Peptides against a protein of PDB entry 5CWW. Designs and how they scored, part 14

Target 1, 194 residues: chain A of PDB entry 5CWW
Amino acid sequence: VPKLQGPFDFDLNPEDEQDDEVELKDIYVIGEKPRVADLMRGEEEELEMMKEDQHNGLSLNIICLLSTSGQVKICLDIDGVEAQWLPPRSKNKRLFAPPPEPPSLLTFQTFDTLKPAEVTPDGWPMFSEDATSPYSFYVTHPAGITYISLTPWVFRLESELQSDSEAGTEFRIDLLAKGQGSERDRIFTQTRTQ

## One batch from the design tools (peptide; aimed at target 1 L60 I173)

Design b2_p29_6_s2 (made by RFdiffusion4, then SolubleMPNN; from b2_p29_6, 13 letters changed)
Fold by OpenDDE base, seed 5:
Structure b2_p29_6_s2 (fold): chain B 194 residues (1-194), chain A 29 residues (1-29)
Amino acid sequence: as target 1 above (194 residues)
Amino acid sequence: SEAARIEAKRKRVLEALKKALQKKREELK
């Protein structure tokens, strides 16, 4: 039986306590692409199909959280959800190892999709997928639709994860973290007919 | 093993990312 791995602990700095009070309305998950090392264990035929897809994917799960106010939080599953199988009921009272720590989510980026004036009590923001890209999606709200793309940083992060070179890694990661992050474009705004 | 080296590298990258993000948050505050 697959062990339910959750709830995710947000490795949010305690100073981000304000973020924990955010009422979540929706969650959007972008599943990890197989790691190159994991592909080498597969049959030769599956290897060819995955080579093209690997160059554009992140070998980490991405968890996107959406609040009632239209705030988006992009989180990375840094521990990796390994399929934990329930240990076979061995009869011997082996001291239950403490339950493995829940996977930690690293908040990569937080941003708003709505202006304060657009936030309404009855407004319900929702995620929707972009059929053209696994790393792009929309946030829909009665006030408007925002396009989000993770592509500007996902490839760069994956390149560092797959790189054999340690030279400049810290610098490039620092640039990645400090950069603009995700692309965000309001593609539709509902004009309030006064 | 090569797998162990790759995993260690991944861990280092992720730790560096965590530190960089923490620093960014501190600078914004």
Scores: peptide ipSAE 0.550, ipTM 0.921, DockQ to the pose 0.716
OpenDDE base, seeds 1, 2, 3, 4: peptide ipSAE 0.550, 0.549, 0.551, 0.551; ipTM 0.921, 0.920, 0.920, 0.921; seeds 1, 3, 4 fail the geometry check

Design b2_p29_6_s3 (made by RFdiffusion4, then SolubleMPNN; from b2_p29_6, 13 letters changed)
Fold by OpenDDE base, seed 5:
Structure b2_p29_6_s3 (fold): chain B 194 residues (1-194), chain A 29 residues (1-29)
Amino acid sequence: as target 1 above (194 residues)
Amino acid sequence: SAAAREEAKRKAVLEALKKALLKKREELK
């Protein structure tokens, strides 16, 4: 079984090792929005234009994985956040420092876009972007097209990441995790010509 | 530093999220 030897380690519980058997067909990456702190290092004039757009983005990279069966896995790059603030480790990189551990991906949500009867060996599901939103996209398959939006949880997660208070964070995060997660809508279904 | 405090908070949020997601998966099994 070709194990997805991606540069990303999935922070999957050992019990979820079954997810490693999923044959991936496509990857869709949503790049992180810059943090306000990172923008403050730029020219003052660029800061004003970016303030309006910043409130709607996640300061984490999102990696979406699509299997041959139409399963979508939404993953968060949680390690990317630490790299920005760690002072450059002192110049004495011993020549043989082990390669940096690949970023760990946290699986936020997994869901299917196809019904079992729609899954075909020759099926080629693909991601496509939504020009209207960076946090919305489509999964296209011969059987149909599914619209996906991450907006229901992305804003809430970013709000917690930027919060000045830890009060209620655990509760809100629990709600976020237990919630329905991403919006999914089958916008087109191919009529099987009998 | 203010930056260090922000980073610590972000880390705490992500750890809480990880814990919550793990719990969710356990409840679905």
Scores: peptide ipSAE 0.576, ipTM 0.927, DockQ to the pose 0.706
OpenDDE base, seeds 1, 2, 3, 4: peptide ipSAE 0.575, 0.576, 0.574, 0.574; ipTM 0.928, 0.928, 0.928, 0.928; seeds 2, 3, 4 fail the geometry check

Design b2_p29_6_s4 (made by RFdiffusion4, then SolubleMPNN; from b2_p29_6, 11 letters changed)
Fold by OpenDDE base, seed 2:
Structure b2_p29_6_s4 (fold): chain B 194 residues (1-194), chain A 29 residues (1-29)
Amino acid sequence: as target 1 above (194 residues)
Amino acid sequence: SAAAAEEAKRKAVLEALKKALERKREEEK
């Protein structure tokens, strides 16, 4: 019986003491695209669909976290969700399987979608999908709407993950990490009619 | 196997990314 993947235990790295106080309001998950090598073991029809999608997807799960203040944290599941099988119900000793090591999430980027003056105690920021792109979404808040796109770095990261050459990988990854990361655009701001 | 080599490379890329992000955080402090 496949183990129901419980909620991602976000092992928020305990060393970032500052992150423990962040009240999360919403989570947005972008599922991984299957790797070509993994599908080559599957039916031929799935392979053709993947070749077209290979250029448009990331072979890692992306977990986006949204705080009460409108802070967005983009995390990558680097360990991959391995299908955990339920241990066979042996009748006797519930050997406490060591708690599955929580998936290690790598924080790729953290940014704010609201200005400090826009943050209100009753404000509820939420994610919403962009039907036109799986790697784009919106953060909606009474103060405004922010468009976010992960496409600028997702494509480059996947290219490195699929690359057969190690030449220049470290340099390109360094540029990817130091770059602007996700595209952000405030598409709507609520005008307070004074 | 080719699959093992690909997995090793994938892991290396992710480790490089982790290190690069750590360096970035240290530079911002």
Scores: peptide ipSAE 0.585, ipTM 0.932, DockQ to the pose 0.664
OpenDDE base, seeds 1, 3, 4, 5: peptide ipSAE 0.582, 0.582, 0.582, 0.581; ipTM 0.930, 0.930, 0.931, 0.930

Design b2_p29_7 (made by RFdiffusion4)
Pose (drawn by RFdiffusion4):
Structure b2_p29_7 (pose): chain A 174 residues (1-35, 56-194), chain P 29 residues (1-29)
Amino acid sequence: VPKLQGPFDFDLNPEDEQDDEVELKDIYVIGEKPRNGLSLNIICLLSTSGQVKICLDIDGVEAQWLPPRSKNKRLFAPPPEPPSLLTFQTFDTLKPAEVTPDGWPMFSEDATSPYSFYVTHPAGITYISLTPWVFRLESELQSDSEAGTEFRIDLLAKGQGSERDRIFTQTRTQ
Amino acid sequence: EEEHRKETLEALREALRRQKEEEEEEEEE
């Protein structure tokens, strides 16, 4: 039985989130690829409101177990800092009028690319893609350049990143 | 390679923090 890791702290998490934004209904994880795609796990979170949050596993989740009984507890040991994810982007997929209080939006994988996926909700369906942004970040991680890292990363963070488009809307039908 | 990767990821976090602070300042204006 491996150690339960969490609750993960969302670094740069949006402040003043509403109840239907904090409440989660689905989770979709795009695993890191071997060193084609991003060498990081991408944790996608779907709220009741239809809000989607794209998080990056900067620290890297790895194998962990609780300590053996052989280990003696040390008083001057530092408290274990909670695990962390980097909140890269957060965006709505539903208008306020489309949000149902007990709605169950769902993630769906795209057959052609793991960096594209769908959100399904009684209000409609939405296509989402993290490309090419995830490729641009991977190229910078593999960069052969001696310098310019902070400069290039600033442009990438200023990039709009993921793209989202509604493909279907259900009208006056719950 | 490990040092470059760490630097890149720290730089990304810092860039995202600056963007968030700029968005908060714009909302206050």

Design b2_p29_7_s2 (made by RFdiffusion4, then SolubleMPNN; from b2_p29_7, 13 letters changed)
Fold by OpenDDE base, seed 2:
Structure b2_p29_7_s2 (fold): chain B 194 residues (1-194), chain A 29 residues (1-29)
Amino acid sequence: as target 1 above (194 residues)
Amino acid sequence: MEEKRKRVLEALKKALEKLREEKKKEEEE
């Protein structure tokens, strides 16, 4: 049985977003790719084919949150929240372990997919995957469909996480943060047939 | 490696905090 994980703390939420005002409708999770170091424990020959696939992902989980208003919040799992299974009902309730510190999600980017005039109280925006890329997805709403791609920054962030050089890291990370380079494209807009 | 990852993530957090503060100042001016 999957263990319910949470609560999560959100770091760096926009100040204007009173957490109480954001009704979440959907969640999209992009799982971390295994670190090169974790795969190096396997047989050397299968490593070459896996190395090409390793260079093409982030070694952090990405949590995307979608509100009723069509706001997307891109969060990074910086604490490495592993999928926890409910431990088998071992009778020994260790009642007294201090509650683990809630895992923190780092808010990387927040943006809207809907115009203010497209937002409805009964809106039901939903995520859907892009079969062509693990770091791209769609936000579907009755008003339209928006394509989102995280590729512009994901690979750069991974390069910094895997780099052996500390030189210029701060500068490159500053550029990454300022760029907030998620691609957004409204691929469909529902025409109100008047 | 883990220490470096931690440093990168701390740098990212600081960069995002700075960006937030800069945006807030621009909205207050």
Scores: peptide ipSAE 0.523, ipTM 0.894, DockQ to the pose 0.858
OpenDDE base, seeds 1, 3, 4, 5: peptide ipSAE 0.523, 0.523, 0.522, 0.523; ipTM 0.893, 0.894, 0.893, 0.893

Design b2_p29_7_s3 (made by RFdiffusion4, then SolubleMPNN; from b2_p29_7, 13 letters changed)
Fold by OpenDDE base, seed 4:
Structure b2_p29_7_s3 (fold): chain B 194 residues (1-194), chain A 29 residues (1-29)
Amino acid sequence: as target 1 above (194 residues)
Amino acid sequence: DEEKRKRVLEALKKALEKLREEEKRKEEE
């Protein structure tokens, strides 16, 4: 039986302009690709698959959160949260291990997919996958559909994570953080035919 | 490699902290 994980702490959340608690409606997880160093221990066939998949994946899990208002939070799992299984209920040892500190998710980017006028109390935005890229997805809402791509920064971040050179890393990371280059395109808008 | 990765992630965290502080200052002005 899978172990229920959470709560997660969200580090570096932007101050939500809305006084109201951001109600999350959906979660989209982009699983990490194995690290090149870890892949070298795997079968040669997996290495070939990574070469063919031109999409150099990120060696971090990405967790995307979607609110009722259409706000997307892009979070990085820096602690490496793995799927845990419930330990077999051995009867006796109440090892009150202090609850492990909740894993922290690093909030990389936050942006809106809806205009304020498009937000409805009963709005139910949802994520959907893009079959063409693991780092692209859609936010679907009754008011419209927004395409999102993380590709512009994912590759750069992975390059830094795999770099052998410490020189200039801080500078490049600062540029990456400032750039927050996720693509966001409204591909469909529902025209209210009055 | 793990130490380098950790350093990159620490640098990223620090960079994002600075950005959040800058964003907060702009909202307060």
Scores: peptide ipSAE 0.534, ipTM 0.901, DockQ to the pose 0.840
OpenDDE base, seeds 1, 2, 3, 5: peptide ipSAE 0.534, 0.533, 0.532, 0.533; ipTM 0.901, 0.901, 0.900, 0.901

Design b2_p29_8_s1 (made by RFdiffusion4, then SolubleMPNN; its pose is not in this set)
Fold by OpenDDE base, seed 5:
Structure b2_p29_8_s1 (fold): chain B 194 residues (1-194), chain A 29 residues (1-29)
Amino acid sequence: as target 1 above (194 residues)
Amino acid sequence: SRTDQLAAKLAALADRRRAERLAAAAAAA
């Protein structure tokens, strides 16, 4: 039987966000691309085909969260949360194992897709995929449609995660963390016909 | 700052990944 996971703790959540104030409406998950080291454990032929794919993704799961207010939170699964199955009911209730620490996600970026005036109490923003890229998607709301792309930082981050050299890594990661992050483009705005 | 902490956590991840790859390469040799 699959084990229900959650709630997740959000590491480095913005201080101004009271966790209790954000009502989540949708989740968009981008699965990790396999790591080179993990592929080396497989057949060599599969390794050659996937080496070409390594330049095309992040070796971390990305969890995108969308609130009623149109806030998007981009989170990274640094710890590699795996699907957990309920342990077989072994009679040995080791009663005293401390409950495992709740899994945490690293909050990479938080941003709004709606202007304050566009936020409605009954608003129902939704994610939709971009068929052309796994790292691009849309947020659709009655007020408009926003295109989002993670490509400005995803490939750069993966390059640092795959780098064999420590030289300059800290500096380049600092630039990633302080940069603009994800691309956002409002591609459609609903004009209220007066 | 939050961004400094983010950078530090990502840098630590990069270091762990590098160490894992080096260990795997050493074990395969």
Scores: peptide ipSAE 0.615, ipTM 0.935, DockQ to the pose 0.823
OpenDDE base, seeds 1, 2, 3, 4: peptide ipSAE 0.612, 0.611, 0.612, 0.614; ipTM 0.934, 0.934, 0.934, 0.935

Design b2_p29_8_s3 (made by RFdiffusion4, then SolubleMPNN; its pose is not in this set)
Fold by OpenDDE base, seed 5:
Structure b2_p29_8_s3 (fold): chain B 194 residues (1-194), chain A 29 residues (1-29)
Amino acid sequence: as target 1 above (194 residues)
Amino acid sequence: SRVEQLAKKLAKLAKEEKRKRLEELKELA
């Protein structure tokens, strides 16, 4: 898993996102789908397994941030795409490349997994993976467990990123805007023993 | 660039999602 080690630049956040000092508790990274070119260096058997996964993956890294308050922020690494679309810089030009600027993260979606009454100072929300889907995960907290799925928008966004034509892009993005975004479902709530 | 245009649109979406979140928080309060 490519550990995107910070610092992250959030310059692409909407101006109004003065993120109040959100205390981050956990980070969950969903790596970009591997490029076909990178797959060609692998064993033939790995190539076939990854081809099936290519149709369902996003070409961008997704960075999920979880606060102590149970706020989830879904961020996209846009710089990763720019690097992908740039012709492979000849190995020799990497020597003089300025130190890689920290990736600029675009906040795609922000939502809460806890009700205000469930937030506690000693709360420790955590991410956990869903073994059945790379784009689904859980947020666990003493108050309950929330299932999250990015599948409703990931495929559509990937389609836009791979589109050769700008025609209709505005319309399709508008459809994304009108969507419900990520699926969020509280699957378990801790019963407060009175 | 195309990516920049998409980023701009996605930023608008993020702003709208933030608005929705704020509304949800107000309803829960």
Scores: peptide ipSAE 0.202, ipTM 0.749, DockQ to the pose 0.025
OpenDDE base, seeds 1, 2, 3, 4: peptide ipSAE 0.203, 0.204, 0.201, 0.203; ipTM 0.748, 0.751, 0.752, 0.751; seeds 1, 2, 4 fail the geometry check

Design b2_p29_8_s4 (made by RFdiffusion4, then SolubleMPNN; its pose is not in this set)
Fold by OpenDDE base, seed 2:
Structure b2_p29_8_s4 (fold): chain B 194 residues (1-194), chain A 29 residues (1-29)
Amino acid sequence: as target 1 above (194 residues)
Amino acid sequence: SRTDKLAAKLAELAKKERERRKRLAEELA
């Protein structure tokens, strides 16, 4: 049985965002690309398929959060939170080790997919995957559908994480942080027939 | 600014990852 993970500590939340005001409705997780060492333990056929994908992903998990208001928060798992499984119910009350410090998520970007007038109390925005890319997805809401792509910055960030030289890294990362270049396109808008 | 702090944290992450790879390479050599 998978263990419930949390609470998460959000680092660098927007200053105007009160955590108590944001009601989350959905979560979309983009898993990190497998490390070469992890691939070596797989079956040969899985190794060949994954080799082609090794260069095409981020070495960090990305956690996307969606609020009732259609706000998307893109977070990076810096601590590398692994899937935890509940230990088999051993009857012996082993002294519960103090709970580990809650993992921290780095808030990379926050943006809205809905206009204020489109937000409804009963609105249920949801994530849906894009079959063409693991780093692209949709936010569906009764008011419309928004396409989101993380590709403009994901590969650049990975390049910095995999770089053997620190030369120019600070400058390029500054550009990444300032640009926050996720693509966001409203592909469908529901016209309320009044 | 928030963006400056974000950049600093990402730079630190990149540094840590680079150092990790360097240590691994040294252990395998």
Scores: peptide ipSAE 0.561, ipTM 0.919, DockQ to the pose 0.775
OpenDDE base, seeds 1, 3, 4, 5: peptide ipSAE 0.564, 0.567, 0.556, 0.561; ipTM 0.920, 0.921, 0.917, 0.919; seeds 1, 3, 4 fail the geometry check

## One batch from the design tools (peptide; aimed at target 1 F111)

Design b2_p30_1_s2 (made by RFdiffusion4, then SolubleMPNN; its pose is not in this set)
Fold by OpenDDE base, seed 1:
Structure b2_p30_1_s2 (fold): chain B 194 residues (1-194), chain A 30 residues (1-30)
Amino acid sequence: as target 1 above (194 residues)
Amino acid sequence: LRTAPLDLDALAKKLAALVAKRKAERKAAE
């Protein structure tokens, strides 16, 4: 049986976002790229094709949260949360080790996909994948469809994570944090037939 | 469309710490 994970602590959560007041409607998870070492147990030929793809992903899980208002929160899994399974019913009352500190998510970016006038109490925004990129997705709402891409920063962050040099890292990370962040483009807007 | 304000200096610091941690872990595994 899978272990329910959470609650997660949101590091750098905006103060105005009272987590208690934000109604979440959907979650979109972008898993970390597989480590080459974990793949090396497979057939050599599949390894070469995967090496080209491995350079294009982030070595961190990304958690995207979507509210009823169409707000998207992009979080990074800094602790490396792995899927946990409930141990088989072993009769041994293992002394409850103090519950491990809840894993933390680093809030990278929070942005709206809907205009205030488009937000409705009965609105049901949803994530949908982009078949062309693991780091792009759509937010669909009755008012419209928004394309989101994490590619503007994901590649840069991964480059820093994989770099053997510390030279300029702090500067580039500062630019990454203060940059435009994710791409956001409204690709469809439902025209209200007045 | 609005972007919620974050403490970008704190974000940069935390990202830098994350990168440093991951690099150290990788180096220790080699």
Scores: peptide ipSAE 0.567, ipTM 0.925, DockQ to the pose 0.758
OpenDDE base, seeds 2, 3, 4, 5: peptide ipSAE 0.566, 0.566, 0.566, 0.565; ipTM 0.924, 0.924, 0.925, 0.924

Design b2_p30_1_s4 (made by RFdiffusion4, then SolubleMPNN; its pose is not in this set)
Fold by OpenDDE base, seed 4:
Structure b2_p30_1_s4 (fold): chain B 194 residues (1-194), chain A 30 residues (1-30)
Amino acid sequence: as target 1 above (194 residues)
Amino acid sequence: LRTAPIDKEKLAKKLAELVERRKAERKAAE
């Protein structure tokens, strides 16, 4: 039986976000790309294909959360949360180890995809994938469709994660954190038929 | 469209810590 995981602690939630105010509607997970080192155990052809793909991949899971209001939260799985299964009912009263600290998701960015006037009680935003890029996706709502791309920062972050150089890392990470973050573009707006 | 403000200094710190951790893990695996 799958173990229900959570609650997740969101590190760096916006101070103004009362956790109780954000009703989540959808979750979109961008899985981490396998490490080249783990691939070295595979066939050479798979290795080459993955090397080409790895140039544009992140070695972290990305968790995208979508609220009823069309707010997107981009989180990084810094702890490497894996699927957990319920341990077999071993009868032994395992001493309640203090519940492990819930895994933390690092909030990288939070942004809206809808204008306040577009938010409706009956509106339900949803994620959809972009078949052309694992790091791009759409938020679809009756009011419109927003394209989102993580590519502006994902590559840079991965470069730092894979770099053996300590020189300039802090500076580049600071620029990354303070940058514009994800690309966001409203590609379609539903015209209210008057 | 609004972007909810995140403490970018804190974000930078957390990302730096992550990078250092990953580097240390790789170095230990070599």
Scores: peptide ipSAE 0.590, ipTM 0.926, DockQ to the pose 0.806
OpenDDE base, seeds 1, 2, 3, 5: peptide ipSAE 0.590, 0.588, 0.587, 0.587; ipTM 0.926, 0.922, 0.922, 0.925

Design b2_p30_2_s1 (made by RFdiffusion4, then SolubleMPNN; its pose is not in this set)
Fold by OpenDDE base, seed 5:
Structure b2_p30_2_s1 (fold): chain B 194 residues (1-194), chain A 30 residues (1-30)
Amino acid sequence: as target 1 above (194 residues)
Amino acid sequence: AAAEEAKRKAVLEALKKALEKHREERIRRL
């Protein structure tokens, strides 16, 4: 029986935004790519096809959260939520191990896709995928469409996660945190026909 | 494997610290 995973705790939320204050409307998940080391257990032929993809993915799940106001929160699953199965019933009274701490999501970035004047009570922002890139997507709303790309930072973060050297890691990670991070571009704005 | 996992953990801890340090810069309003 699959174990129910969640709720997730959110780390490093914006100070002004308690998770309880943000009404979520949509969730977009970008699944982790398997680590190169984990692929070594497969047959050699499957390894060659995946080698080309090794440079194109993050070995962390990305959870994108979308609020009613069009705010996007980009979260990283740093604990690595693996599919857990319920242990078989038969083993003796395990001492009440404290419930495993819920997996924490690290908030990487938060950004608005709508101006305050574009937010409407009946407006429902939604995610949609970009078929050309697994790390790009759209936020669609009646007021407009915003293109989002995580590509500018995903590759750099994965490079640090896979690096054999600790030299300069803290500096490069600091640059990732300071940078613009995700690309955000309003590709369409619906002109109110008066 | 254990050394790789330790490095990965260290990178993620560094990321947490950096994101906390730059918390305001990670919020982009319109």
Scores: peptide ipSAE 0.607, ipTM 0.944, DockQ to the pose 0.797
OpenDDE base, seeds 1, 2, 3, 4: peptide ipSAE 0.609, 0.608, 0.607, 0.608; ipTM 0.945, 0.945, 0.945, 0.945; seeds 1, 2, 3, 4 fail the geometry check

Design b2_p30_2_s2 (made by RFdiffusion4, then SolubleMPNN; its pose is not in this set)
Fold by OpenDDE base, seed 5:
Structure b2_p30_2_s2 (fold): chain B 194 residues (1-194), chain A 30 residues (1-30)
Amino acid sequence: as target 1 above (194 residues)
Amino acid sequence: SAAEEAKRKAVLEALKKALEKHRESRIRRL
């Protein structure tokens, strides 16, 4: 039986937003790419085709959350939540093991896709995939469509996660955190026909 | 390896600290 994973704890939420106040309408998950070390355990022939894709992915799950207001949160699964099956009911109730801490999501970036005047009670934003890029997607709302790309930072973060040297890591990570992060472009705005 | 996992953990901890330091700049309003 698959284990239900969640609830997730969110780290680094905006101070002004209690999680309880954000009505989520949609979730978009970008699955992690397998780590090079994990691929090396497979048969030699499958390794060559996957090598080209290794440079284009993040070895962390990305969870994008979309609120009713059109706010997007880009979260990283830092704990590496794997599909867990319910452990067999071993009769040894270790009565005193604290419940495992819920997996934590690290909020990498938060951004709006709608202006306050575009938010409507009956209009909800939704995620839509970009078939041309696994790290790009759209937020579709009746008021307009916003293109989002994670590509500006995903490769840089992965390079740090895979780096063999600690030299300069803290500095580069600080620059990554300080930078603009994700691309956000309104590609379509619905003109209100007055 | 254990060393690779330790390094990965260190990178993620550094990221957490950096994101906290720059928390306001990580929120992009319209």
Scores: peptide ipSAE 0.604, ipTM 0.945, DockQ to the pose 0.791
OpenDDE base, seeds 1, 2, 3, 4: peptide ipSAE 0.604, 0.603, 0.602, 0.603; ipTM 0.945, 0.945, 0.945, 0.945; seeds 1, 3, 4 fail the geometry check

Design b2_p30_2_s3 (made by RFdiffusion4, then SolubleMPNN; its pose is not in this set)
Fold by OpenDDE base, seed 4:
Structure b2_p30_2_s3 (fold): chain B 194 residues (1-194), chain A 30 residues (1-30)
Amino acid sequence: as target 1 above (194 residues)
Amino acid sequence: MAKEEEKRKRVLEALKKALEKYREERIRKL
């Protein structure tokens, strides 16, 4: 049986999030691509096929959170949240080790997909995947559909994670943090029937 | 392996610090 995971601690919540008002409606997870070092432990044949696809992925899980207000929060799983299974009910009361520290999610970016006038209490925004890219997705709400792409920064972050060079890493990371560079485009807006 | 993991850790720590700094800069502009 899968173990229920959470709560998650969110590092670097934007100040504009009154933590008390953010009702989450949906979660979209982009699974990490295997790290080259982790693949090197597998069969050589899987390595060659994955090398071509590896250039287009992040070796971190990305967790996207969607609020009732249509706010998207892009979080990075720094700690590496793995799927956990409930231990088999062995009759021995092993003293529950203190719950491991909740995994920390690093808030990379936060942005709105809805205008304030489009936000409704009964609105139910949802994520949907983009079949053309694992790092692109849609936010669908009754008011409209927003395309989101993480591709502009994912490759750059992965390049830093895989780089053997320490030279200029801090500078390039500072540029990543400031630029963030997620694409956001409203591809459809529902016409309010007057 | 150990060197690569250490590098990844350093990159992620640098990213955290950079995001903290960016947040502070954003707050000061509001």
Scores: peptide ipSAE 0.518, ipTM 0.897, DockQ to the pose 0.460
OpenDDE base, seeds 1, 2, 3, 5: peptide ipSAE 0.516, 0.512, 0.515, 0.516; ipTM 0.897, 0.895, 0.897, 0.897; seeds 1, 3 fail the geometry check

